# Ledger of designs, part 77: peptides against a protein of PDB entry 3ZOQ

Target 1, 223 residues: chain A of PDB entry 3ZOQ
Amino acid sequence: QLLQDSWWNQLKEEFEKPYYQELREMLKREYAEQTIYPDSRDIFNALHYTSYDDVKVVILGQDPYHGPGQAQGLSFSVKPGVKQPPSLKNIFLELQQDIGCSIPNHGSLVSWAKQGVLLLNTVLTVRRGQANSHKGKGWERLTDRIIDVLSERERPVIFILWGRHAQMKKERIDTSKHFIIESTHPSPFSARNGFFGSRPFSRANAYLEKMGEAPIDWCIKDL

## One batch from the design tools (peptide; made by RFdiffusion4, then SolubleMPNN)

Design b2_p17_1_s3 (from b2_p17_1, 17 letters changed)
Fold by OpenDDE base, seed 1:
Structure b2_p17_1_s3 (fold): chain B 223 residues (1-223), chain A 17 residues (1-17)
Amino acid sequence: as target 1 above (223 residues)
Amino acid sequence: AAAAARAAEEAAEAAKA
């Protein structure tokens, strides 16, 4: 369960703290007694796919999808073969409008993660059919620390903050060093109020190029 | 209306539906 990469050096102290020990024990019970998403081996997929040093962009979500087969440990992402949730469909619509990418026939964002897009939820687990069921159990403290250590990193990061929940984390980000891209959430309830036309993908790449870094290939190929 | 939309946004994000 513990990380064995560049994240370990940044987070090892957290894993030794009582709050995380309690969280871990809670999760052991939950996975034994309940249907929990994602699969336990997928909880830290965001950190597995994107090392601390390789983070270029962060996209914050709230908590995992709580339906069968959906969550894969990456914010907004769903496993191949799973119907794209409404917010994800809108993300792909904006992607098409922004930089001309085709709408993929699946919802996996793994290709972004492999390029340095940290797809981080603030809460990393959920009970089946029970949104926010693991809220306030310790994940937020760990994920706040993830944001903090990225904010403290010398090499700049781009934070994409969709909606109010994500934007509340802005106070933890050193905006003198890091770049923030904000808009309304891709949810059908808010997308028309600012998400559509916000062009987060081209804007992120513009910052990366300004920093002398390779841009993200945001286009997702069909499977 | 904007406040209501923001509230619905948070609810929708939580529900993931």
Scores: peptide ipSAE 0.033, ipTM 0.702, DockQ to the pose 0.099
Fold by OpenDDE base, seed 4:
Structure b2_p17_1_s3 (fold): chain B 223 residues (1-223), chain A 17 residues (1-17)
Amino acid sequence: as target 1 above (223 residues)
Amino acid sequence: AAAAARAAEEAAEAAKA
């Protein structure tokens, strides 16, 4: 699958670098020898659904869900028919409390991605049943570059940074141009410590309105 | 643009599989 031209223009130099070639060779071996998620065609879904120019909001995740049929190449998102993971359930609970959306009967966030919400994991692949198994293999360097080129963009971006891992990327974001929404992670272990009541959805839309941009329709329809 | 897209596709496909 072709990256959209806007992302290619921003990332083409990365793909020629040794680290990415090494990552590519590693991934070839991993997909051949192991069960890797997401499907290889879905690795760059975040970039496919949301062009560089169309990014309005970024939501950072760590790495993909590592269970069968879950990962969709979008942070926090799961394919339709998949039970909503605990963090995603909490995201929808906050969505309901924040702006009154009904909890959808599925966990696909594709509707957000199509509206300019870049649902980016810092690591884009994982072995089945082995969280963080592809950490430190080169993805972080590429995704850091994705954050960097968005930070360098003149048109402002809203970064939603849930939890410490995402918040560590704040140093790469030009806060003179871009907006940051921070809270604890939606995980059951942390959600009650600040995620619930953080109202990231209404806050993001408030920033978009101030910028003269159309707000995100965060409400997700049932399938 | 097409050549760049192809290179990205090849890089992405190679990264994807």
Scores: peptide ipSAE 0.034, ipTM 0.701, DockQ to the pose 0.022; fails the geometry check
Fold by OpenDDE base, seed 3:
Structure b2_p17_1_s3 (fold): chain B 223 residues (1-223), chain A 17 residues (1-17)
Amino acid sequence: as target 1 above (223 residues)
Amino acid sequence: AAAAARAAEEAAEAAKA
């Protein structure tokens, strides 16, 4: 499935670079020899749902969920019918405490993506049962470029950076134009050390309103 | 296996168009 024109214009040069061709060849081998997530057609779902021009908020993840049926090409999101992972449960707990949303009966964040929330992992594929198995293979260079072209955009973006991995990308973001919301990661191992009570959803909407933009409807309807 | 490899390639190519 083709990238939207706005993303194509920003990323077309990357796809012709040697690193991306090497990544592509690696992925061809991996998908042939291993069980890889997400489905190959879902790798770029974050860019499919949220065009370059429509990005309002970015939420950075590390790499996809590595269990069967989980990953859908969006950071922290799981396909409907899939048990909510611990970090996602904590995201919904914070959402409830922050702005009063009910806990949804599924874990799909597609409704956020459709509103301009870019749910981007820094690494876009993973082997079944092997977290970070595709780290350092070229995805980080592409996703760094995604961050860069958003940072270069005149229209401001809100970056939500949960945990140290995401926060390492702060150096790529022009904070004279863009807004950053930082806290500890929603993981059960770190959530009580700053994620809970960080109120990223109301803070993001406050920035959007200040910019004269429509806020995100963060509340997720049951399916 | 070949179909999966092609699907990955097609997804990557689809990103290029």
Scores: peptide ipSAE 0.034, ipTM 0.714, DockQ to the pose 0.024
Fold by OpenDDE base, seed 2:
Structure b2_p17_1_s3 (fold): chain B 223 residues (1-223), chain A 17 residues (1-17)
Amino acid sequence: as target 1 above (223 residues)
Amino acid sequence: AAAAARAAEEAAEAAKA
């Protein structure tokens, strides 16, 4: 699928670089030889749902869920009808405690993406049952560029950085212009060490209001 | 150029199809 014009203008040079061509060839082999997630048409869903110009908030993930039917090309999000993963359940618990939203009966975050929340993983593909199997293959260079061009954008962005992996990207963000919300990861292994009570949703909306922008409706309707 | 943006998706799609 073709990227939206706003993203294409920012990223077109990356797609011509050798690293991306090598990544592409790797992906061809992987999808041919292995079960890879998400579906190939969903790889760039984060960029499809949220144009470069429409980005208000960025939420960084690591790599896609590696179970059948889970990944839909958006960080932390799962397709409707799929059981909510533990980290996502904790995200919804924090959402409920932060701003009073009900826990939805599904795990799709598409409604956030459509409002300008870029749900970006640093690695955009994974082998079935093998977390981080596509780490270090070129995705990180592209997604670093995505962060860079957002950092260079004049219109401010809110970056929500959960856990150390996401926080390593802070050095790429112009904090004189953009806002950062940091906490521990929503994973059950780390959520009680700072994620719970971090109130990222209300804090993000507070920044949006300060900028004179419409807040995100973080509450997700049942399907 | 636009085709390059689709390259990863097309590569993945072509490989799985």
Scores: peptide ipSAE 0.051, ipTM 0.729, DockQ to the pose 0.029; fails the geometry check

Design b2_p17_2_s1 (from b2_p17_2, 14 letters changed)
Fold by OpenDDE base, seed 3:
Structure b2_p17_2_s1 (fold): chain B 223 residues (1-223), chain A 17 residues (1-17)
Amino acid sequence: as target 1 above (223 residues)
Amino acid sequence: MEEEKERLEEAERERFE
């Protein structure tokens, strides 16, 4: 896949490294022999929708939804027409309580991505029905580099880190320049332990406004 | 971390149910 120039400039060296070539070879085999999500054309949608320079906020996920038609290359997001997964439902509940947004009739977060919210999973592919099946295959090294180059960027970024998996990346973030919003994960198993009431959306916008940037319109319109 | 991972994985299995 061709990346936007801004991301290509940041990541081009990674794509030539052995680990990534091995990852690509693995993926070619996987996509040929297994049902893999998202569609191969959608793997880098997060980077397609949000250029390196346009990133305002990062929301980290683990790996894509592994059900049919769900994953669209954006963390937590599902294609229109797909039932909202539990974590996403909770995200919208918090969104409603935080800033008053209505619950959308779909689960696509593309509108966030287009505004500069990088919806990045640490692992960008998954086998159907097998969560974390592509863990440890090379994606983490690439996505770590994505975090690194954002951390190195002079223009501040807001990192929203839900749950311990995402929070493990905190050490890669230069907090002298960037802001971090942490809470428990929106999963039903953890949301009531801190995610609900964490108000990440208003807090993110508060930081953006403080930096003199336009806030994110987090409210999602029905389709 | 492992406990949360397990909980999250359990939740993720319900994504398409």
Scores: peptide ipSAE 0.030, ipTM 0.677, DockQ to the pose 0.103; fails the geometry check
Fold by OpenDDE base, seed 2:
Structure b2_p17_2_s1 (fold): chain B 223 residues (1-223), chain A 17 residues (1-17)
Amino acid sequence: as target 1 above (223 residues)
Amino acid sequence: MEEEKERLEEAERERFE
C-alpha cells in the first residue's frame, strides 16, 4: 500500500526495519491461508483518509472488528449496511447526549476521518472470529511510531483514549503540546463506569477552538 | 486492566455474532 507523502515522510524508515518486513511476511501468509480483516487494501485507511498534517484528533482502538464485512480500516467504524457493534452504539449514544447529534443509520465514521480524526487501531489486522489474533506481531511498533511522530508535531493534537489499552499510550504523548481526553471504554462492560457523560466530542471541539481551529462536525449523516 | 481486557474481548465476540 502506498501512503500519501505526509505519512510516508514520517514512517518510511519503519517500513525498512526488520520488524515490519517480518510483519509483512506474516500478513502475506495470513491473508493467503486465513480470512483476515480488513481487506488488505483497507489496512491503512486511517492514514489514507487523514494525512499527517491534517490530523486534529486521534481516537485509538485495539484491533479491527473480526466479523464479516465489518472492519474498514478505521477504529470503531463499520462499513455501511453493517449492524452497529455495541461499543459503537454507545459512542453514538454519548455523541447524542454530548452534542445532540442524531444516531446515524449506519456505523461508518469516514466523515470523521475526512475531517482530521485519525481512527487508529494499535493493531491493524485480525483473523476472522479471533480478536487480538495479530497482537504482538509488529503492528504495535508501527502504530507507536505513528503516535510518536504526531506527538513530535508542533501543531497540537487531541488524543481520545478510551480504556486502559489506549491509555497505555499516554507516556508517548507530549502533554505540554497535546491534549488528552480519557475515559473508560465505550464497551457495554465499561461505558457506565465513566464513558457515558465523558463528553469527548464537545471537549475535543473546545480544544480545537482554543487552538483556533475549526471544530469537528461529529454529526453523521444517514446514508 | 486484565479484567477490562477480558470484558473487551467478550464484547468483541458479541460484535461477531
Scores: peptide ipSAE 0.031, ipTM 0.670, DockQ to the pose 0.108; fails the geometry check
Fold by OpenDDE base, seed 5:
Structure b2_p17_2_s1 (fold): chain B 223 residues (1-223), chain A 17 residues (1-17)
Amino acid sequence: as target 1 above (223 residues)
Amino acid sequence: MEEEKERLEEAERERFE
C-alpha cells in the first residue's frame, strides 16, 4: 500500500485532499461489505511496478476486470492461470503481427510494468460483476493527476490511448514534449476498426530509440 | 469505448456466472 518515494512525492498532496479521503473511506466500506477487485493490496500495482521516474510508456484502461481472480491492478492484465479476456487476446494478436512475439500462455503484463510501462486504469477498483461500479467515486481525479504529473515531467513519455475513453485524456498531455499513439480499442467490437494494424509496440520502441532510451521487450515469456 | 467495454464485460460475466 505504501507507494514508492517517487510517486509519493508527486501524489502526496492528492492523498491529503478531501476527495481522496472520502474515496478511501468508501473503499474501506466496499471491501468490508462487498467483493471488490482487485485485492486491496494490488490496487496500486501499476505504481508499485513502475516508479514515476521509470515510466517510459503509459497504457490507459478504464476499470479493472470484475470477474473472480482476474484483476491484477494493471490495465488489461490478468493473473496467471486466468483465461485471457477478449481485449487482451486482441492485444497479443496485434503484438504478434506488429513485432512477431508469440502469444503467451498467460495474461500477465507484469514484465511490461517492470520495464517502465505504466498499466494504469482510470478507475482502480470495481465490484464483482458490476462494471464501472466505482466510476465517479474519486479515482478519476487521482488518475488524472497521475497523467498530469507525467505530462509535467521533463523526461518524455509515450502515451498509448486505445479507444475514446482513453483518448479523452489527450487534452491533459503536453504533446510538445510527449508522444501519443492512438487507435480504436482492442475490444472485439472495435479492434477491426483501427486497432489491428496500428502497431503500437513497434511505434513506441521507435520513439524510445529516438529518445536514446532502451526499447521495451514487449514479448512475454510463457510461465 | 464505454459502451463497447460494457457489452464485452457482460459477455465475460457470463463465463463466471
Scores: peptide ipSAE 0.028, ipTM 0.670, DockQ to the pose 0.093
Fold by OpenDDE base, seed 4:
Structure b2_p17_2_s1 (fold): chain B 223 residues (1-223), chain A 17 residues (1-17)
Amino acid sequence: as target 1 above (223 residues)
Amino acid sequence: MEEEKERLEEAERERFE
């Protein structure tokens, strides 16, 4: 998978490092021997839909959904026709309460990605039915670098950090340049402890407006 | 530390088995 020029310029050195070569070798074995999500062509969808220069907002996830047909290579997003996972349902509930958007009849967040919302998981692959099965295999080093190069960018970025895992990345973000929106995770186990009512969408747009940038159209139309 | 997403996925394991 070849990246857009803007991302390639930022990440090309990573792909030459031993850790990434080992990761690639691991992935080749994994995809050959068992079912891995997302489809290998979709691993870098977040970077494909949102160039380095076009990033306005980052939403961090952990790793892909591990059920059939779910993972789309975008954090929290599922392919059209897939039942919305509980966390995604809660995201849409907050979206409705925050800025009045209707609940879409699908779970694809591609429209966000196309507007500059980088929907990045820290781990980009997973074995079917085995959550976090590819944790600690090298993805985190690459995605840390993605966060780093965005943090180093002069043009400000808004980082939406839901839950403890995402919030651990805060130390990598230059808060003198970039904005952070934090709350509990949208998971049913944590959403009522702070995610609901956090209004991340209106807050993100408020920051964009202060920067003189076009806000995100967070509302998702039905397919 | 137990990850919040992992907890959710554990609760819905039957969905994928």
Scores: peptide ipSAE 0.029, ipTM 0.670, DockQ to the pose 0.096; fails the geometry check

Design b2_p17_2_s2 (from b2_p17_2, 14 letters changed)
Fold by OpenDDE base, seed 3:
Formats: structure tokens, sequence, C-alpha cells
Structure b2_p17_2_s2 (fold): chain B 223 residues (1-223), chain A 17 residues (1-17)
């Protein structure tokens, strides 16, 4: 896919590496022979909506939703008209309790992405009905590089790390420059063990304001 | 690790709901 110049400048060397070429060849076969999500044009939506320079906040997910019509290339986000998955519902519940936002009638987080919230999955594709089917195929190396180049950026970034999977990336983040907000995952299994009441949205905005940056309007309008 | 495993399993299940 065609990336914005800001991301291309950061990642162009990765795209020339053998691992990524092998990943691309694998994906070509997968998309030809299987139903793969998201749509191939949407794989890099997180980078399309949020340029390298415009990243203010990063929210890490694992891999895309693997049901029809769900994934749109943004972590936790679902296309309009799609039933909100439980984790997303809990995200909105915390959002409501944290800063008073109403729960939207859809699950699209595009408005966050457009404001500088990088909604990045560590794995960017998945086979229909097969969670983690593209784990270990090369995406993690690329997305690790995305985290690395953000960590190397001088302008601070806020990393919101929900759950153990995301928190494994802490070692890649230079905390002398960047901020980390951690809690348990918003999934029903773990949300009551720390996610609820963690107030990641107000905390993120507090950091942004302290940095002299505009806060995120986390509230999502109905469509 | 066990906690992470449970989180992953839950996320996998929720994607069908």
Amino acid sequence: as target 1 above (223 residues)
Amino acid sequence: DEEEKRELEERERERFS
C-alpha cells in the first residue's frame, strides 16, 4: 500500500527487507485463496489516518477482528453498522465514566485516529474465523519497528497499553521521553480487574495538556 | 503468562459475539 510520506520515511527500509517481502508474498496468496480481514486496502488504515508526525497517542491491539465486515484496519474499532464487541463496549463504558462521553451508536474509532490516536494492531491481518492466524508471519517485526521509530521520536508520545500483550512492548519505549498508561485489558474477563476506573482518556489528555498540546476529543458522535 | 493467555482467549471468543 501507499503510505504517507512521514511513515514512508520511517518504514521504507523495512519494506525492502526480505522478511517483509516474504510477508507480502504470503499475504498475496492468503488474500487470493482465503477470506482475509481487513480488506487489503485497509491494512494500513491506522497509518493512513494518523501520520508519523501527528501521532499523539498509541493504543495497541493484537490482531484484527476476524468476522465479516468488522475490521477496518484500526485496533478495537469496527465499521459502522457492526455490533460493538464486548471489549469495545467496555472501552466506551470507561470513556463514559472517565470523562462523561455518551456511548455512540457505532463502533468506529476513526475520529480518534484523525486526531492523532494511532490505533495499531501488532498483527495487521487475519483469516476469517481464525484468530491469530497470521501471528508470526512478519507483521510483528514491522509493528515493532513502528513502535521503535515512535520511541525514537523527540516529540513525546502517550502509549496506552491494555493487557499483557500490549505491555510486552514497554521495553521498546523510551520512558525518558514518552508516557505509558497501563491497565488490564478491556475484555470482560479482565476489565473489572483494573481497566474500569483506570481513566486512560482523562490521563492521556492531562499529559497532552502538560505538553502544551491539544487534548483528544474522545467523545464519539453518533452516525 | 497465564493471565495473558486468559486475556487472549477472551478476546478470541468475543469476536464471535
Scores: peptide ipSAE 0.082, ipTM 0.780, DockQ to the pose 0.120
Fold by OpenDDE base, seed 1:
Structure b2_p17_2_s2 (fold): chain B 223 residues (1-223), chain A 17 residues (1-17)
Amino acid sequence: as target 1 above (223 residues)
Amino acid sequence: DEEEKRELEERERERFS
């Protein structure tokens, strides 16, 4: 899949490496033989919506939703018309509590992506009904590189790391330059153990303003 | 870990709900 120039310049070497070629061949078979999410054209939507230079905030997810019509290539986001998954509902609850946003009638986070919020999963594909089925197939190496090149960027980035899986990536982030917001995962199983009340949205905006950057309009309008 | 397991379980519920 073709990437915009800013990301291509950062990642082109990865796409030439054997691990990625093997991943590509695997995915070719997977998409041909099984139902894989998201649609193949949507795999890199996070990079499509948010250029390397425009990244202000990174929100890491694990892997795409594995139900029909859900995944749209953005972490935690679902296509319009799709029922909001519980984790996403909790994200919106925290958003409301944090900065007063209303709960949107859809689950698309594209508006965040367009403002510089990189909604990146560490694994970018999944088999229908089989969570994390494409773990360890090569995506993590690519997405680690994405984190690395952002960490190496001179202009600071805010990394929002919900849950232990995402927090495992903090060792790759230069905290002398970049800001990390950590809490438990928004999942119903963990949200009350730290996610609720963590106020990641206002904290992110406070840091952006400190850097002289425009804050994110986190509030999502109804469709 | 346990947290990851719980997150995965929730996603399974999402699939079948």
Scores: peptide ipSAE 0.064, ipTM 0.774, DockQ to the pose 0.121
Fold by OpenDDE base, seed 5:
Structure b2_p17_2_s2 (fold): chain B 223 residues (1-223), chain A 17 residues (1-17)
Amino acid sequence: as target 1 above (223 residues)
Amino acid sequence: DEEEKRELEERERERFS
């Protein structure tokens, strides 16, 4: 799968490593023998929509939704026409309370991605109906490298880390250059323990403005 | 980490909804 030059320059060394070649061979078998999400053409959508240089904000997820038609290669995002998962609904509720956006009639976060919000899962594929089925197969090493090269970037990045799983990546982020927004996960189980009221969207924009950058238009238009 | 486990279980359930 062809990546933008900006990401290729940052990740080319990873793609040559044995772990990634093994991952790729595994994926070839998986896509041939199993139903795997997202579509193979959509695996790197987060990198396609948001170039290395254009990243302003990173939102980390775990792995793709494992139901039919859901995953589109962006963390927390679902294709238009797909029922919004509970965590995504809570994200939109917080968005509404934070900055007054209307709840969209779809769950696609592509508009965020196009503005520089890297919607990155730590694992980029999953078997149908089997959450985390591709955990520990090599994706985490690649996505750790993605975090690393962003952390090494001179231009600051805002990392939004919801829940403990995402927060485990904090040690990889140079907080002398980059800004971290942490809260509990938007999951119904944890959202009331800190996610609601955390105002990650306004906080991110406030930091962008402080840096002299254009804020993100977080509001999503209906389709 | 029980809290993380519960969050993961919830996320797994969400994906069947």
Scores: peptide ipSAE 0.074, ipTM 0.779, DockQ to the pose 0.125; fails the geometry check
Fold by OpenDDE base, seed 2:
Structure b2_p17_2_s2 (fold): chain B 223 residues (1-223), chain A 17 residues (1-17)
Amino acid sequence: as target 1 above (223 residues)
Amino acid sequence: DEEEKRELEERERERFS
């Protein structure tokens, strides 16, 4: 897959490193021998929809949904026609309470991505029915680099870190330049412990406005 | 920790359903 020039310039050195070559070889075998999500052409959708320079907000996920037709290369997002997973439902509930958006009839977050919300998973592929099956295979090193190059960017970024897994990346973020919004994860197991009422969407927009940038239209239209 | 464990378990269940 070819990346946009803005991301290519930031990541090209990674693609030449042995770890990434090994990852690519692993993925070739996996896609040939197993059912892997998302589609191989969708792996880098987060980077395709949101250029390096256009990133305003980052929302970190763990790894893709591992069910048929779900993953579309964007954290927390599901393809149209796919039932909204519980965490995503909770995200929309918080969105509604935070800024008054209606609950959409689909779970695609592409509209966020197109506005500069980088919907990045730590791991970008998964085997069908096997959560975290591609953990520790090299994706984390690449996605850490993505966080690093964003942290090094002069133009501030807002990082939304839900749950401890995402929050472990805080050490890589220059908080003198960038803003962090932290809460518990939107999953039913943790949402009531801090995610609900955290108002990440209005808080993100408040930071954007302070920086003189256009806020994100978080409301998602029905399809 | 327990919170991370719960989140992981929930994510696994969520993605399967």
Scores: peptide ipSAE 0.063, ipTM 0.766, DockQ to the pose 0.124

